# Peptides against a protein of PDB entry 4N78, part 125

Target 1, 186 residues: chain A of PDB entry 4N78
Amino acid sequence: HFQVICRLLGYQGIAVVMEELLKVVKSLLQGTILQYVKTLMEVMPKICRLPRHEYGSPGILEFFHHQLKDIVEYAELKTVCFQNLREVGNAILFCLLIEQSLSLEEVCDLLHAAPFQNILPRVHVKEGERLDAKMKRLESKYAPLHLVPLIERLGTPQQIAIAREGDLLTKERLCCGLSMFEVILT
Target 2, 155 residues: chain B of PDB entry 4N78
Amino acid sequence: MAELQMLLEEEIPGGRRALFDSYTNLERVADYCENNYIQSADKQRALEETKAYTTQSLASVAYLINTLANNVLQMLDIQASQLRRMESSINHISQTVDIHKEKVARREIGILTTNKNTSRTHKIIAPANLERPVRYIRKPIDYTILDDIGHGVKW

## One batch from the design tools (peptide; made by RFdiffusion4, then SolubleMPNN)

Design b2_p16_8_s3 (from b2_p16_8 with A2P E5P E11K)
Fold by OpenDDE base, seed 2:
Structure b2_p16_8_s3 (fold): chain B 186 residues (1-186), chain C 155 residues (1-155), chain A 16 residues (1-16)
Amino acid sequence: as target 1 above (186 residues)
Amino acid sequence: as target 2 above (155 residues)
Amino acid sequence: SPLGPLTHTAKELLTP
């Protein structure tokens, strides 16, 4: 699903969605959640001493239940605050999954473009073969597929310009060094 | 442009008219040949004259058709070339627009990104002595150790 | 075209 969303929205659509999600998250955090946290801090017992271990697990639980009774009975906490936290959590997860999906798509694009851009994978050399000779052979095999040099030789000035720009855009992907999720976490 | 216009407005219509006129003239020539053969005392001469007119008429029509066909082909070639140039121009504009849109999109999403802290994973210099990976033998967690702690009400 | 000279003569005969 997230891969389909990434393909459908593209960079621009993803940017818009991420911006809006950030606004929503910010609004939830600075608004409703902050207010509930403040209220909870006010209602929180100032002195919560650890009960003696002699009361056993049931007694300790009852003690904490009594101390936190006001918090547990705060109905709005369960209905509103937890829902908002769920929404924030979902937004964070959504952003993470979108970034991961986008990264996968970008990697696929890079891999597909690689032969046309003179980017060759390291070939696993079987024992006894010279790596250099195999790489040279591979380079020679894919040399005719190099798009920019081909267009520079055969194309019009306009085509050459477009090819160079396209090549640059193909090489420069977010997955190469940029993270959206890290921005969301800050 | 001037050549295409000349073909469309003058040469091709002119060729069509010439063919039509030729059709009418051929009918006249046929009538002439028939009458000449009937009225002539020398039937052999009349026949040879008819053969000559027939050959000439056929050659004339063939020439007119060929000329017209060539003009039509030339017209089509010029039009095809114009369409190809137009297509190329449209494609160029489209590609330029797409690249521009992509650049804008990249900038927009770029604002929402930060540099990945490539923690310089210290090249774990693999110590020269490849210590044999100690097979992590997962010792099964014996949960029976916890059996005595739970006051489970044995019903 | 070898038909060129023949066409000129044909045009003269076929043009009234």
Scores: peptide ipSAE 0.021, ipTM 0.667, DockQ to the pose 0.005
Fold by OpenDDE base, seed 1:
Structure b2_p16_8_s3 (fold): chain B 186 residues (1-186), chain C 155 residues (1-155), chain A 16 residues (1-16)
Amino acid sequence: as target 1 above (186 residues)
Amino acid sequence: as target 2 above (155 residues)
Amino acid sequence: SPLGPLTHTAKELLTP
């Protein structure tokens, strides 16, 4: 699903969605969640001392239950606050999955473009074969597929310009060094 | 452009007119041949003359048709070439627009990105001494260590 | 000759 979304939205659509999600998350964090946190801080016992271990686990639990009774009984915490936290969590997960899916799509694009851009994978060399000789042979084999040099030889100046720009755009992808998710976590 | 205009405005209409005129001329030639044959004392000569005129007339018409056809074909070829050039131009514009849109989109998404901190994965240099996995002896969590921190109500 | 304009031999005219 996320792959399809990435393909359909493209960079622009993804950017818009991410921006809107960030706004939503910000709104939730600075608004409702912050208010609940403040309220919780107000109702939290100022001094919560650990009970003696002698009371055993049930006694300790009862102690904390009593100390946190006001928090536990705060029904809105379970409903509204947790829902908002879930929404934030979902938004974060969505962003992560979108980025991952986008990265995969970009990698696929790079791989598909590679033969046309003189990007050859390192070939496994069998024992006794020279890597350099094999690579040169591969380079020679795929040389006719190099799009930009081909257009530079046969194309008009306008075509050459477009080809170069297209080549650059194809090579430069977010997955090469950029992260959206890190921005979201900041 | 000048060639196409000449074909459209002069050569093709001229060729059509020539064919029309040829029709009228052929009728005159036919009448002439008929009358000449009737009036001639030497019917064989008149017949040979008629054959000559017929051949010439057919050749002339064939030439006119061929010329006109070639001009029409040339016109169509020029127009086809123009259309191809226009198509190419449109494609170039389209590609330029697409590239521009892509650049804009990339800028927009780029604002939402930061450089991946290539955390140099510090080569976890495996400590040379594989410390024998100290059998995790689950030391029972001595909760007594926390006894000094908690001011329990000494009843 | 009523054929004045038609006087060119077809072969010469049809040869491109």
Scores: peptide ipSAE 0.019, ipTM 0.645, DockQ to the pose 0.005
Fold by OpenDDE base, seed 3:
Structure b2_p16_8_s3 (fold): chain B 186 residues (1-186), chain C 155 residues (1-155), chain A 16 residues (1-16)
Amino acid sequence: as target 1 above (186 residues)
Amino acid sequence: as target 2 above (155 residues)
Amino acid sequence: SPLGPLTHTAKELLTP
């Protein structure tokens, strides 16, 4: 699903969605969540000491339950605050999954473009074959597929310019060194 | 442009008119040949003349058709060339617009990105002896080991 | 010649 979303939206659509999600998250954090956190801080016991171990595990639990009774019984905390936290969590997860999916799509694009851009994978060499000779043969085999040099030789100046721009755009991808998720976490 | 205009406005219409005129002329020639054959005392000579006129008429029509056909073909070739040039121009504009849109999109998403902290992972010098990957036997985590630590109700 | 303008065009084409 996320891969399809990435393909459908492209960079432009993803940017818009991410920006809007950031606004929503900011609104939730600075608004409702902040207000509940402030309220919780006010009702938090000022002095909560560890009970004596002599009370045993049940007694300790009862002690903490009693100390936090007002917080636990705060119905709006469960319904509104936790819901908002879920929404924030979902937004974060969405951003993460979108970035991962986008990275996969970008890698696929790079792999598909590689033969046309003179990017050859390291070939496994069988025993007795020289890597250099095999790579040279491979380069020679794919040389006719090099798009930019081909267009530079046969194309118009306008076509050459477009081919170069296209080649650059194909090579430059977010997965090569950029992260959106890190920005979302800040 | 001038050649196409000449073909469209002068040569092709002129050729069509010539063919139409030839039809009228051929009818006159046929009438002449018929009358000449009827009135001539030498039927053999009249027949030979008719054959000559027939051959000439066929040649004339063939020439007119060929000329017109060639002019039409030339017109079509020029138009096809113009269409190809227009197509090329449209494609160029389309590609330019697409590239521009892509650049704008990349700038927009770029604002939402930061550089990956590529920690210079020290070249993990692969130890020379590739230890055979010990088959990681996932030992199932036996959670029963924790059963004795908790004050849980022994069922 | 009853062939009028047709005769002129045909003669020019048939003359090698």
Scores: peptide ipSAE 0.020, ipTM 0.631, DockQ to the pose 0.005
Fold by OpenDDE base, seed 5:
Structure b2_p16_8_s3 (fold): chain B 186 residues (1-186), chain C 155 residues (1-155), chain A 16 residues (1-16)
Amino acid sequence: as target 1 above (186 residues)
Amino acid sequence: as target 2 above (155 residues)
Amino acid sequence: SPLGPLTHTAKELLTP
């Protein structure tokens, strides 16, 4: 589904969706969640000492349950605050999955373009074969597919310009060195 | 443009008129040949003259048709060439627009991106004791692990 | 000769 979304939206659509999600997340964090956090801080016990280890795990749990009773009983925390946190979490997850899906699509595009851009995969050399000879053979095989040199030789100046720009745009992808998710976390 | 215009306005209409005129002329020739054959005392000579006129007439008509056909073909070739040029121009414009749109889109999404911190791969200081490289035994990739991923038809 | 204009074009075509 995310791959289809990436294909449908393209870079522009993804950008718009990501921007809107960021706005929503920001609004949730700075608005509702912040307010709940402030309220929780007010209700939080001023002095919460670590219970003695002698009480064991159940006793410690009961101690904290008692100390946090007012927080646990805060109904709006469960219904509203946690829902908002889920929304934020979902938004973050969505962004991550979109980025991953986009990266996959970009890699596929790069792989499809590679033969036309003189980008050759490392060929597995069997024992006894020279890597250089095999690579040279591969280069020779794909040489007629090199788009930019072909257009430079046969095309009009306008076609050459378009081909060069297209080649550049094909090579420069987000997956090569850019991350959206890191910006979202910031 | 001038050549196409000449073909459309002068050569092709002129060729059509010439063919029409040739019809009238052929009728006259036929009448002449018939009368000549009837009136001539030497029927053999009259027949030979008729054959000569017939051959000439056929050659003339064939020439006119061929000329007209070639002019029409030339016209079509010029038009086809013009259409191809127009198509090429439209394609170039379309490609330019698409590239521009893509650049704009990339700028927009680029604002939402940061450089991947390529963590400087700490030089993995190879531990001094190079344990013998464990022979990588290629375990066959069990693709059955993917059987549960996606709407695969459960056989 | 009523064949006047046709004769010139036919001769050119028939001459190899």
Scores: peptide ipSAE 0.022, ipTM 0.655, DockQ to the pose 0.005

Design b2_p16_8_s4 (from b2_p16_8 with A2P E11R)
Fold by OpenDDE base, seed 5:
Structure b2_p16_8_s4 (fold): chain B 186 residues (1-186), chain C 155 residues (1-155), chain A 16 residues (1-16)
Amino acid sequence: as target 1 above (186 residues)
Amino acid sequence: as target 2 above (155 residues)
Amino acid sequence: SPLGELTHTARELLTP
């Protein structure tokens, strides 16, 4: 589904969706979540010392349950605050999955374009064959597919310009060095 | 443009008219040949004359048809060339617009991106003990394992 | 001439 979304929206559509999600997340964090956090901070015990280890795990749990009883019993935390946190979480996950899907699409595009851009994969050389000789053969095989040089030789100046720009746009992808998710986390 | 206009307005209509006029002329020639054959005492000579007129008439009509056909073909070639030029222009504009849109889109999404911190791979200081490189025996990936996952029609 | 060729062809067609 995310792959289809990426294909349909393109860079512009993804950008718009991401911006809107960021706004929503910001609104949730600075609004309702912040208010609940402030309220929780007010009701939080000022002094919460670690109980003695002698109480064991059950005793420690009961201790914290008692100390946090007012927080645990706060019904609005479960219904509203946690829901908002889920929404934030979903937004983050959505962004992550979109970025991953976009990266996959970009990689596919790069791979499809590679033969036309003189980008050849390293061929596995069998024992005894020279890598250089195989690479030269591959280069020779795909040489007629080199789009930009072909257009430079046969095309009009306008076609050459378009081909160069297209080639550049094809090579420059987000997956090569850019991350959206890191920006979302900051 | 001038050549196409001349073909459309003058040459092709003129050729059609000439062909139509040739019909009336051929009828006259036919009448002449028939009458000449009936009236002539030398039927053989009259027949030879008729053959000559027939050959000439056929050649004339063939020439007119050929000329007209060539003019029509030329017209079509010019029109086809014009259409190809128009198509090329439209394609160029379309590509330019698409590139522009893509650049704009990339700028927009670019604002939402940061450089991937290529963590400088700290030089993994190879521990001094050269553990013998365990020869990674590439087990051939048995792709047959994937044969069952595809909804291929189990015969 | 194109006419000459056509005339020749016509003659060939009309000659028994």
Scores: peptide ipSAE 0.017, ipTM 0.643, DockQ to the pose 0.006
Fold by OpenDDE base, seed 3:
Structure b2_p16_8_s4 (fold): chain B 186 residues (1-186), chain C 155 residues (1-155), chain A 16 residues (1-16)
Amino acid sequence: as target 1 above (186 residues)
Amino acid sequence: as target 2 above (155 residues)
Amino acid sequence: SPLGELTHTARELLTP
């Protein structure tokens, strides 16, 4: 699903969605969540000492339950605050999954474009074969597919310009060194 | 442009008119030949004359048709060339717009990105022997392996 | 058509 979303939205659509999600997250954090956190801080016991170990695990649990009774009984915390936290969590997960999916799509695009851009993978050399000879043969095999040199030879000046720009755009991808998720976390 | 205009406005209409006129003339020639053959005392001479007129008429019509056909073909070639040029121009504009849109989109998403802390990933020294990528056979994750690990309630 | 008739007549006249 996320791969399909990435394909449908493209870079522009993803950017718009991410910006809107950031606004929503900011609104939730600075609004309702902050208010509940402030309220919780006010009702938190000022002094919560460790109970004596002599009370055992049940007694310690009862002690903390009693100390936090007002918080546990705060019904709006479960219904509203936790729901907002889930929404924030979902937004973060969405951003992460979108970035991962986009990275996969970009890698696939790079791999598909590689033969047309004179980007050759390192080939496995069998025993007795020279790597250089094999690479040279491979280069010769794919030489006719090099798009930019082909267009430079056969195309108009306008076509050459478009081909060069297209080649550059194909090579420059976010997955090569950029992260969106880190921005979402800050 | 001048050549196409000449073909459309003068040569092709002129050729069509010439063929129409030729039709009328051929009918007159046919009537003449028929009457001449009927009235002539020398039927052999009349026949030879008719053959000559027929040959000349056919040659003339063939010439007119050939000329008109060539003019139509030339017109179509010029129009096809014009259409190809227009198509090329439209494609160029379309590609330019697409590239521009892509650049704008990349700028927009770029604002939402930061540089990956390239931890100096130690040069993955590509092992000299690139083992053939073992076909990743997706083995179904057997989660039962975890059944013996932890305080899980054995149902 | 008159042209067809002429062509037919021409063909007949040319065949010996």
Scores: peptide ipSAE 0.013, ipTM 0.630, DockQ to the pose 0.005; fails the geometry check
Fold by OpenDDE base, seed 1:
Structure b2_p16_8_s4 (fold): chain B 186 residues (1-186), chain C 155 residues (1-155), chain A 16 residues (1-16)
Amino acid sequence: as target 1 above (186 residues)
Amino acid sequence: as target 2 above (155 residues)
Amino acid sequence: SPLGELTHTARELLTP
């Protein structure tokens, strides 16, 4: 699903969605969640000491239940605050999954473009074979597929410009060094 | 353009007119041949003359048709070439627009990105100033990152 | 005469 979304939205669509999600998250955090946190802080016991272990686990639990009675009884915490937290969580997860999906798509694009861009895969060298010789052979094999040089040789100036620009755009992908998710986490 | 115009405005219409005139002339030739044959004391000579005129007339018409046909074909070729050029231009514009759109899109999404910290120790250092749009800085593409992605094409 | 023109044209076309 996320792959399809990435394909459909493209960079622009993804950017828009991410921006809006960030706004939503910000709104939730600075608004409702903050308010609940403040409220919780107000009702939080100022001094909560650990009871003696001699009371056992049930006694300790009862102690904390009593101390936190106001928080536990705060119904809005479960319904509204936790829901908002879920929404934030979902938004974060969504962003993560979108980024991952986008990265996969970009990688695929890069891989597909590689033969045309003089990007050769590392060939497995059998024992006794020279890597250099294999690479040279591969280079020679794929040399006719190098699009930009081909267009530079045969194309019009306009075509050359477009080819170069297209090549650059093809090579420059987010997955190569950029992360959206890191921005979201900050 | 001048050649196409000449073909459209002069050569082809002229050729058509010539064919039409030829039709009228052929009728006259036919009438002449008929009358000549009837009036001539030497029927054999008259027949040979008629054959000559017939051959000549056919050759003339054939030439006119051929010339006209060639002109029409040439016209069509020129037009086809023009269309191809137009198509090329449209494609160029389209590609330019697409590239532009892509650049815009990339700028937009780029604002939402930061450099991947290669250091495994994700010190979540919350940068204090959240608000500064991380300016997309073009870093050289490291394709080695792709080396670990995928099962590799077993050649 | 139109005939003469046709004849002339045809001759020209038939002459290699």
Scores: peptide ipSAE 0.020, ipTM 0.632, DockQ to the pose 0.005; fails the geometry check
Fold by OpenDDE base, seed 2:
Structure b2_p16_8_s4 (fold): chain B 186 residues (1-186), chain C 155 residues (1-155), chain A 16 residues (1-16)
Amino acid sequence: as target 1 above (186 residues)
Amino acid sequence: as target 2 above (155 residues)
Amino acid sequence: SPLGELTHTARELLTP
């Protein structure tokens, strides 16, 4: 699903969605969640000493239940605050999954374009074969597929310009050095 | 442009008119040949004249058709070439717009990105001395320490 | 000339 979303939205659509999600998250964090946190801090017992171990696990649990009774009984915390936290969590997960999906798509695009851009994978050399000779052979094999040099030789000035720009755009992808998720976490 | 206009306005219409006129003339020639054959005392001569006129007429019509056909083909070739040029121009514009849109989109999403901390994963140079994996000897948890805390109801 | 060829062909077709 996320892959399909990435394909449908493209870079622009993803940017818009991410911006809107960030706004929503910011609004939730600075608004409702912050208010509930402040309220919780106010109702939190000022002095919560650890009960003596002599009361056993049930006694300790009962002690904390009593101390936190006001918090546990705060119905709005469960219904509103936790829901908002879920929404924030979902938004974060959504952003993560979108970025991962986008990265996969970009990698696929790079891999598909590689033969046309003189980017050759390192081939596994069997024992006894010279790596250099094999690489040269591969380079020679794929040389006719180099798009920019081909167009530079046969194309019009306009076509050459478009090919160069297209080549640059193909090479420069977000997955090569940029992260959206890190921005979301900051 | 001038050549196409000449073909459309002068050459092709002119060729069509010539063919029409030729049709009318052929009818006259046929009538003449028929009458000449009937009235002539020398039927052999009249027949030879008819053959000559027939050959000339066929050659003339063939020439007119060929000329007209070539002009039409030339017209179509010019038009096809113009269409191809237009198509090429449209494609170029379309590609330029697409590239521009992509650049804008990338700038927009780029604002939402930060540089990946390529933490140079220091190649943890595995110390040459493979420290023998200290076998985690699971010390059995002695649960007997808890025996004294539980007032087990001796059922 | 194309005309010459056509004329020749026409003559050939009309000559028995």
Scores: peptide ipSAE 0.019, ipTM 0.647, DockQ to the pose 0.005; fails the geometry check

